# Peptides against a protein of PDB entry 3KDP: the designs that were tried, part 94

Target 1, 230 residues: chain A of PDB entry 3KDP
Amino acid sequence: PFLIFIIANIPLPLGTVTILCIDLGTDMVPAISLAYEQAESDIMKRQPRNPKTDKLVNEQLISMAYGQIGMIQALGGFFTYFVILAENGFLPIHLLGLRVNWDDRWINDVEDSYGQQWTYEQRKIVEFTCHTPFFVTIVVVQWADLVICKTRRNSVFQQGMKNKILIFGLFEETALAAFLSYCPGMGVALRMYPLKPTWWFCAFPYSLLIFVYDEVRKLIIRRRPGGWVE

## One batch from the design tools (peptide; made by RFdiffusion4, then SolubleMPNN)

Design b2_p17_1_s3 (from b2_p17_1, 11 letters changed)
Fold by OpenDDE base, seed 5:
Structure b2_p17_1_s3 (fold): chain B 230 residues (1-230), chain A 17 residues (1-17)
Amino acid sequence: as target 1 above (230 residues)
Amino acid sequence: MEVLEQLFKLIEDFIKN
């Protein structure tokens, strides 16, 4: 999000406070829950990793985590961001280069895509209104990400959802997201304004895409072990 | 909770400044 903010000079999509809420709040319990996952049925048929030659973090893992899944997550967040700004009169094309004028507190006549003028305070309300739905979008796509991380080769349907700690993590991150989004005073304390319930659905296609993509990947790995997809 | 709130307040003050 921050790289696109700098490169495209758009209004800030995600605040520092919301980033901290993701990294320290919603990600910790789900990440720990993976340590309690049951071993895959074929684990004893795999050769042990050679610690001298086989990197723990290899190019394939980096490509999967940052290049594929991370990119889909980012696209989901930005989709939600653009939808909200468009509903408030700012079409995506109009946002390019707008950051300089957007962040200037002395400019109170920034025009939207329809010629309506916005004061600095009004613009900041809209910006902060984007932060919470972007955060919620990340949490919703993290549901899929957490579920796909349960296994490397087995389908989620083969492995099942028997890990009670992982289920608890999904509820915890969702409850925390709801608390941060709807608790009175969060707009003042964390600049997290409440979101319309409809904005939760903006993330669902991307969450489904992550899940389907990984199941297809795992299917390919099962059919062609040792391929470039593993 | 208090430490987190203080951290957020510190960050907010830093951003406002």
Scores: peptide ipSAE 0.000, ipTM 0.285, DockQ to the pose 0.020
Fold by OpenDDE base, seed 2:
Structure b2_p17_1_s3 (fold): chain B 230 residues (1-230), chain A 17 residues (1-17)
Amino acid sequence: as target 1 above (230 residues)
Amino acid sequence: MEVLEQLFKLIEDFIKN
């Protein structure tokens, strides 16, 4: 998200505070919960990792985590961001290169896609209005990400949802996201303005996409073990 | 709260510059 902010010169899609809320708030308990997941049924049929040759973080894992799943998550966040800005008069094409004028406090006549002029204060309210829904979008796609991380080869339907700590993590991150989004004073304390309930649904297609993608991947791995997809 | 907001604003301004 931050790289696109720099390269495309668009208004800031995700604030530093919201990033910290993700990393320290909503992601920590779910990540820890994976340590309590039951072993896959075939784990004893796999040879142990060779610590001299087999990296814990390999290129395949980086490609999956950052190149595939992370990109789908980012796309979900940006989709929500563009929807909110479009609802406020700023179409995606008009945002390209707008950052310089957007962040200048002396420019109070920045035009939207319909020719309406926006003051610096109004623009910053819209920017901060994007941060909370982007954050919530990340939490919603993390539901799918957490569920797919339970197993490497087994389908979620084969493994089941027996990990009570993981279930607790899903509820905790959701409750925390709702608390941060709707608790009075969060706009002042964390620059997290309340979001419309409808904006929660912007992430659902991407969450479903992550889930379907990984189930298809796991199906391929089960049918062709040792392929380039593993 | 104001101090925290100012701190976050300072960090954001630093990242944007």
Scores: peptide ipSAE 0.000, ipTM 0.247, DockQ to the pose 0.019
Fold by OpenDDE base, seed 3:
Structure b2_p17_1_s3 (fold): chain B 230 residues (1-230), chain A 17 residues (1-17)
Amino acid sequence: as target 1 above (230 residues)
Amino acid sequence: MEVLEQLFKLIEDFIKN
């Protein structure tokens, strides 16, 4: 989010404090829960990793995590961001280069895509109204991400949802997201304004896309072991 | 910049639709 904020010179999609809530709040328990996942049925058929030659983080993992899944997650967040701004009169194309004028407190006549003028205070309210939905979108797509990370080759349907700690992690991150979104005072403390319940559903297509994409990937890996998709 | 503009236009078209 911050890279696009700089490169495209758009209003800030996600606040720094909100990012910290993701990284330290919603991601920690789910990530730990993966350590308690049951081994895949084929694990004993794999040779042990050579610690001298085999990297823990390889190009395939980077490609999958950042290049594929991470991009889908980012697209989900930005989709929600652009929808909210569009509902408030700012179409995506109009946001390009707008940051400088958007953040200037002395400019009180910034026009939206329909010629309506917005004061600095009004613009900042709209900006902060984007932070919570963006955050919630990330949490919702992380549900799928957590589930797909359970296995490398086996389908989630083959592995099952037997990891109680992972299930707890899903509930914990969701409960924390709801708390941060709806608890009184969070708008002042974290600049996270209350979210319309409908915005939770904006991320569902992307969460489903991540899940389907990974299941298809795993299916290909099972059918063609040692392929470029692995 | 042009690629970003095209992407933003695509998103805009999706939202309007």
Scores: peptide ipSAE 0.030, ipTM 0.514, DockQ to the pose 0.024
Fold by OpenDDE base, seed 4:
Structure b2_p17_1_s3 (fold): chain B 230 residues (1-230), chain A 17 residues (1-17)
Amino acid sequence: as target 1 above (230 residues)
Amino acid sequence: MEVLEQLFKLIEDFIKN
């Protein structure tokens, strides 16, 4: 998100506070829960990892985590961001290069895509209104990400949802997201304004896409072991 | 280096605003 903010010079999609809420709030318990996942049924048929040659973080893992899943997550967040800004009169094309004027407190006549002028305060309200739904979008796509991380080769349907700590993590991150989004005073304390319930659904297609994509990937791995997709 | 400097400048501008 921050790279696109710089490259495209768009208004800030996700605030520092919301990033901290993701990294320290919603991600910790789910990440810990993976340590309690049951081993895949075929793990004893696999050769042990060689600690001298096999890196824990390899190019394939980086490509999968950042290059594939991370890109789908980012697309989901930006989709929600663009929907909210469009609902407030700012079409995506109009946002390109707008950051400089958007963040200037002395410019009180920034025009939207329809010629309506926005004061600095009004623009910042819209910006902060984007942060919470972007955050919630990340949480919703993290549901799928957490579920796909349970296994490397086995389908989630084969592995099942037997990890109670993982289930707890899904509820915890969702409850925390709801608390941060709807608790009175969060707009003042964290600049997280309440979101419309409909904005939760903006992330669902991307969450489903992550899940389907990974299941297809795992299916390919099972059918063609040792392929590039592994 | 230039990208990092731009990043830091952006962060500074964000903190000051």
Scores: peptide ipSAE 0.000, ipTM 0.276, DockQ to the pose 0.015

Design b2_p17_1_s4 (from b2_p17_1, 11 letters changed)
Fold by OpenDDE base, seed 5:
Structure b2_p17_1_s4 (fold): chain B 230 residues (1-230), chain A 17 residues (1-17)
Amino acid sequence: as target 1 above (230 residues)
Amino acid sequence: SEVLEKLFELIKKFIEN
């Protein structure tokens, strides 16, 4: 998000505090939950032909898969960001290069895509309105990510939801998102304005996409053991 | 709403393929 903010010169889509909440609050318990996940029966039973080379290849493939999932998460967040700004009169094309004027407190007549003028204060309200939905979108997408990361090859339907720590992580992440979104004073303290409940659903298509992507990937791995998709 | 509909259509196409 921050890199795209710099490169595209768009208004800030995600605040620094929300980033910290993701990194420290939402990612820690899921990471721990994965460490306690029972190893797949196929991984434990297969002796590696070459422990050093096979481990390295598997680590690279895992890293690539996590990278792809991370990109889908970012796309989900940006989708929510652009939808909110579009509903407020700022189309995505109009946002490109707008940051300089957007962040200038002395410019109180920034025009939207429809010719409406926005004061600095009004623009900041819209910007901060995007922070919470972006964060919540990441959390909702992380639900799918956390579930799919339980296994490398087995379908989620085969492995099931046996890890109690994983379930706890999902609950904690959701509770934190609700707290940050709806607790009084968060708009002032964290620049996270209250979120309309409807925006929680904006991320669901991306969660489904991640889930489908991973199930297809795992299906390919099961049909072609030792393939490059692992 | 239009952007959401397009996204849902893309996802639907992805699931069907």
Scores: peptide ipSAE 0.000, ipTM 0.212, DockQ to the pose 0.051
Fold by OpenDDE base, seed 4:
Structure b2_p17_1_s4 (fold): chain B 230 residues (1-230), chain A 17 residues (1-17)
Amino acid sequence: as target 1 above (230 residues)
Amino acid sequence: SEVLEKLFELIKKFIEN
């Protein structure tokens, strides 16, 4: 999200604090869950035939999986961001390069895609309105990612302890999202305005797309081991 | 990873344009 903010020069989709909450709060538990899952899978793995190569392959697979998950999460968040801004009159194309004017307090006539002028205060309200839905979208996408990561290795039914850590992670992420979204004062403190329940649903299509994409990817990998999709 | 890198590159190109 931050990289796209810099690269695209778009209005800031997430505040620094929300990014930190994602990185430290929502990403940590999945990472721990995956680490435990790997440890358990490694315990169940027959003696590695070649510990050096198998470790390297696993590390690469893990790094690729995390990188892919992170990108998918970012895409989901940005989708929600663009939807919210589009609903407020700012089409995605119009947002490109708009950051400089958007963040300038002295420019009170920034035009949206429809020619409506927005004051600095109005723009910041819209920006801050995006923060919470973006965050929630990331959390919802993370749910899907966690479920997908679990389904990649073995049947969901064989991993009893792994399920507890996953469930705990999902609960923690959801609780954090709810706290940040609905706790009084978060709008002032974190510039995260309360979410309409409808915004929670904006993430679901993306979660579904991610799920479908991952299942298709898994299917391709199963059909063509060693293909470009690995 | 290559597909994602390509996607990132495509997105980058799209943003730069």
Scores: peptide ipSAE 0.000, ipTM 0.233, DockQ to the pose 0.019
Fold by OpenDDE base, seed 1:
Structure b2_p17_1_s4 (fold): chain B 230 residues (1-230), chain A 17 residues (1-17)
Amino acid sequence: as target 1 above (230 residues)
Amino acid sequence: SEVLEKLFELIKKFIEN
């Protein structure tokens, strides 16, 4: 997200505080939960045939998978960001290169895509309004990510939601998202203005996409053991 | 930091249970 912010010179979609909340609040508990998850029976039973090569391949594949999931998460966040800004009159194309003027407090006549002028304060409110939905989108997408990370090969439907820590992590991140989204003062403290409940659903297509992607990936792995998708 | 610590403690308690 930050790289796109720099490259595209768009208004900041996600604040530093929200990034920290994601990394520390939403990612850590799930990561811990996964560490305590019973290793997939197939992972434990497989003696590494070649510990060096299999470990390297596995690390690369894990890195690629997490990288891909991270990209989908980012896409989900940006989608929500662009939708919110579009609803406020700023079309995605108009946002390109707008950062310089957007962040200039002395420019109070930044025009949206429809010719409406926005003061600096108004722009910042809209910007900060995007932070919460972006964060929430990531959290909702992480629901799917956490669920899919339970297994490498088995479907989520086969393993189920047996990990209590994972369930707790899901509730914790959701509660944190709700707290940050609706608690009074969070807009001032964290630049996360209250979110309409409807915006929680904006992430659902991406969560579903991740879920489908992972299930398809796992299906391919099951059908073609030792393939490049592993 | 205190909230994080409490969260960590809660997590720890949950793991130990």
Scores: peptide ipSAE 0.000, ipTM 0.251, DockQ to the pose 0.045
Fold by OpenDDE base, seed 3:
Structure b2_p17_1_s4 (fold): chain B 230 residues (1-230), chain A 17 residues (1-17)
Amino acid sequence: as target 1 above (230 residues)
Amino acid sequence: SEVLEKLFELIKKFIEN
């Protein structure tokens, strides 16, 4: 998010402190939960042909899968960001290069896509209104990530949700999102204004997309072992 | 594999920053 902020010169979609809350708060327990996940029956039954090379290949495959999911996650956050700004009159194309004028407190006549002028204070309210939904979108998408990370090849329906630590991680992540979204003072402290409940649902299509993508990927891997889809 | 590794590194950098 911060890189896109710099490169595209758009209004800041997510505060740095909030990003740290994601990295340290929402990812820690999920990462630990993966260590306690039950191994896939097929992995446990297969003797590695070469422990060194097979481990490396497996790490690469996991890395690629997480990278793809992470990209979809980021896209989900940015989608929410652009939707909110568009609802407030700022179309995505208009946001390109707008940061300098957006952040200038002395410019009180920044025009939106429809010619409406926005004061600095109004712009900052809209900016901070984006932070919470962006964060919540990331959290909701991470629900799907946590669920699909249980297995490499088996469907989630086959492996089940028996990992109590993973379930705890989902609750922790959700609780943190709710706390940051609705606790009084978060708007001032973290620049996260209260979220309308409807915005929680904006992330669900992306969570579903990740889930479907991973299930399809796993299905292909099961049907064609050793294929390029791995 | 090299393209995927580069893509992964790019994504990793994107997530970390």
Scores: peptide ipSAE 0.000, ipTM 0.238, DockQ to the pose 0.021

Design b2_p17_2_s1 (from b2_p17_2, 12 letters changed)
Fold by OpenDDE base, seed 3:
Structure b2_p17_2_s1 (fold): chain B 230 residues (1-230), chain A 17 residues (1-17)
Amino acid sequence: as target 1 above (230 residues)
Amino acid sequence: SVLKEAEELLKKGREIL
């Protein structure tokens, strides 16, 4: 999120402290949960044919899957950000290069895509309104990621939700998201204004998309073992 | 191999984003 803020020179979509809360708070327990997940029956039954090559292949497959999912998470967050700004009169194209004027407290006549002038205070309210939904979108997408990453080849429906640590991780992420979104003072401390409950649902299509994508990927792997998709 | 490289790139992308 911060890289796109710098590169595209757009208003800040998510604060640095909230990014740290994602990295340390939401990702750590899920990562631990995956370490304790019951290995797929097929992974445990296959002795590594070559321990060196099979370990390397596994590390690369894990890294790509996590990289893909992370890009989808970021895209989901940015989509939510752009939707909120568009609803407030700032179309995505108009946001490009706007940061310099957006962050200038002496410019009180920044025009939106419709020619409406925005004061510095009004702009900062809209910016901080984007932080919470962006964060919540990441958390909701992480729910799908955690559920999907349980297995490499088996469907989530076949493996089931047996890992109690995973379930705990999902609740922890949700509780953290609720705390950061609704606790008094978070608007000042983290620049996260209270989230309208409707914005929680805006992330669900992305979670569903990730879920469907991974189930299709796993289905292809099951039907064509050793194919280019592995 | 291509899927493995793409996953690494995406993992690195997650760490940076």
Scores: peptide ipSAE 0.000, ipTM 0.191, DockQ to the pose 0.021; fails the geometry check
Fold by OpenDDE base, seed 1:
Structure b2_p17_2_s1 (fold): chain B 230 residues (1-230), chain A 17 residues (1-17)
Amino acid sequence: as target 1 above (230 residues)
Amino acid sequence: SVLKEAEELLKKGREIL
């Protein structure tokens, strides 16, 4: 998210506090859950045939899978961001290069795509209105990510939700997202304005996309063990 | 301050659960 913000010079889609909440809240519990997860019996019991090559292949494939999932997460967040800004009159093409004027407190006549002038305060409200749904989008997409990361070969339906720590993590992320989205004062304190409940559903297509992607990947691995997708 | 606020929010999130 931050890289696209720099490259496209668009208004900040995700605040620093929300980034910290993602990094500390949404990544820590998953990391702990993975440490306590009974790894897929086939992965843990199979000694690497060649410890050097199989470790490198595994690390490369995990890195590629996480990179792809991270890209889908970013696309989901940015989609939500662009939809909110478009609903407020800022089309994606108009946001390109707008950051400098957007962040300038002395410019109170920034025009949207329809020629409406926006004060600095109004612009910051709409910017902060994007932070919450972006965060929620990441949390909802991470539900899928956490569930799919449990297994390398088996379907999610085969392994089930046995890890209580993972389940707790999913609830923690969801409760945190709900707290940040609906608790009074979060807009002022954290630049996270209240989110319409309907925006929670905007992330679901991307969560589903990750599930489908991972199930297809796992299906390919099951049908062609030792292939380039493993 | 931001880190402390984030930690407090995480703590509050856990208390809500």
Scores: peptide ipSAE 0.000, ipTM 0.250, DockQ to the pose 0.072
Fold by OpenDDE base, seed 2:
Structure b2_p17_2_s1 (fold): chain B 230 residues (1-230), chain A 17 residues (1-17)
Amino acid sequence: as target 1 above (230 residues)
Amino acid sequence: SVLKEAEELLKKGREIL
């Protein structure tokens, strides 16, 4: 998120403190929980791999998995960010390069995509309105990501939800998201304004799409082991 | 409409603070 903010010069989609809350609160416990996930039923039947290559392959697989999850979460957050700004008159193309004027308190006539002028205060309200749903979207997307990462080949329906630590992590991150979204003072302390409950559902189509995609991918892997889809 | 709703939420938040 921060890299895109710098490169594209768009209004800040998520505050730095909120990013730290994601890293320490919503990502750490779930990530640890994945280490305790029940082994796939088919992993135990795999032939022993070469010990010299296994460590390297495992490190690469872990790095790719976490890198992909982080990218998917960021995409979900940015989707919500662009939806909110578009609903307020700022189309994605118009946001490119807008940061300098957006953050200038002396410019009170920043035009949106429809020629409406926005004061500094109005712009900051819209910006801070994006922070909370961006965070919540990451959490909602993370529900799907954590569930699909339980297995490489087995369907979630086959493996089940038996990891109590993962279940606890899902509740913890959801409770944290609710706390940050609705606790009084979070708008001042974290620049996270109160969120309408309807925005929790904004990420659901995206989470569902990822879930369906991964289940289809796993189905293909089960039918064609060693194929290009792995 | 979203801006007005956000302003209303902010107003309510300030009243709670």
Scores: peptide ipSAE 0.000, ipTM 0.344, DockQ to the pose 0.035
Fold by OpenDDE base, seed 5:
Structure b2_p17_2_s1 (fold): chain B 230 residues (1-230), chain A 17 residues (1-17)
Amino acid sequence: as target 1 above (230 residues)
Amino acid sequence: SVLKEAEELLKKGREIL
């Protein structure tokens, strides 16, 4: 997200504090939950044919899968960001290069895509309004990521939701998102303004995309054991 | 490592701002 912000020179989509809350608050409990997940019966019984080569290939494929999931997650956040700005009169094409004028407090006549002028205060309210739904979008996408990470080859429908620690992690992450989104004073303290409940659903297509992607990947692995997708 | 890089980029971004 921050790399795209620098390259495209767009208004800041996500605050630094919210990024820290994601990294420290939402990722720790899930990571612990995965350590206590029951071993997938199909994976542990297969001895690697070549322990050195098969381990290296497997680590590379896992790293690639996590990289792809992270990219889909970022795309979900940016989608929500662009939708909110478009609803407030700023089309995506108009945001390119706008950051310099956007962040200048002495410019009070920044025009949107429809010629409406925005004061510094008004556009900062819109920016901070984007921080909350970006964060919530990441949380909703992480629900799918956590669920798919339970298994390496088995479908989520076969493994089920037996890990109580994972379920607790999902509730903790959601409770943190609700607290940051709706608690009084978060607009001043964290620059996260209250979110309309409808924006929680904006990320659902991306969560579904991650889920479908992983189920298809796992299906290919099950049908072609020892393929390049494993 | 990605977190550390992001923190460093954030630190650099704060120094530029």
Scores: peptide ipSAE 0.000, ipTM 0.265, DockQ to the pose 0.019

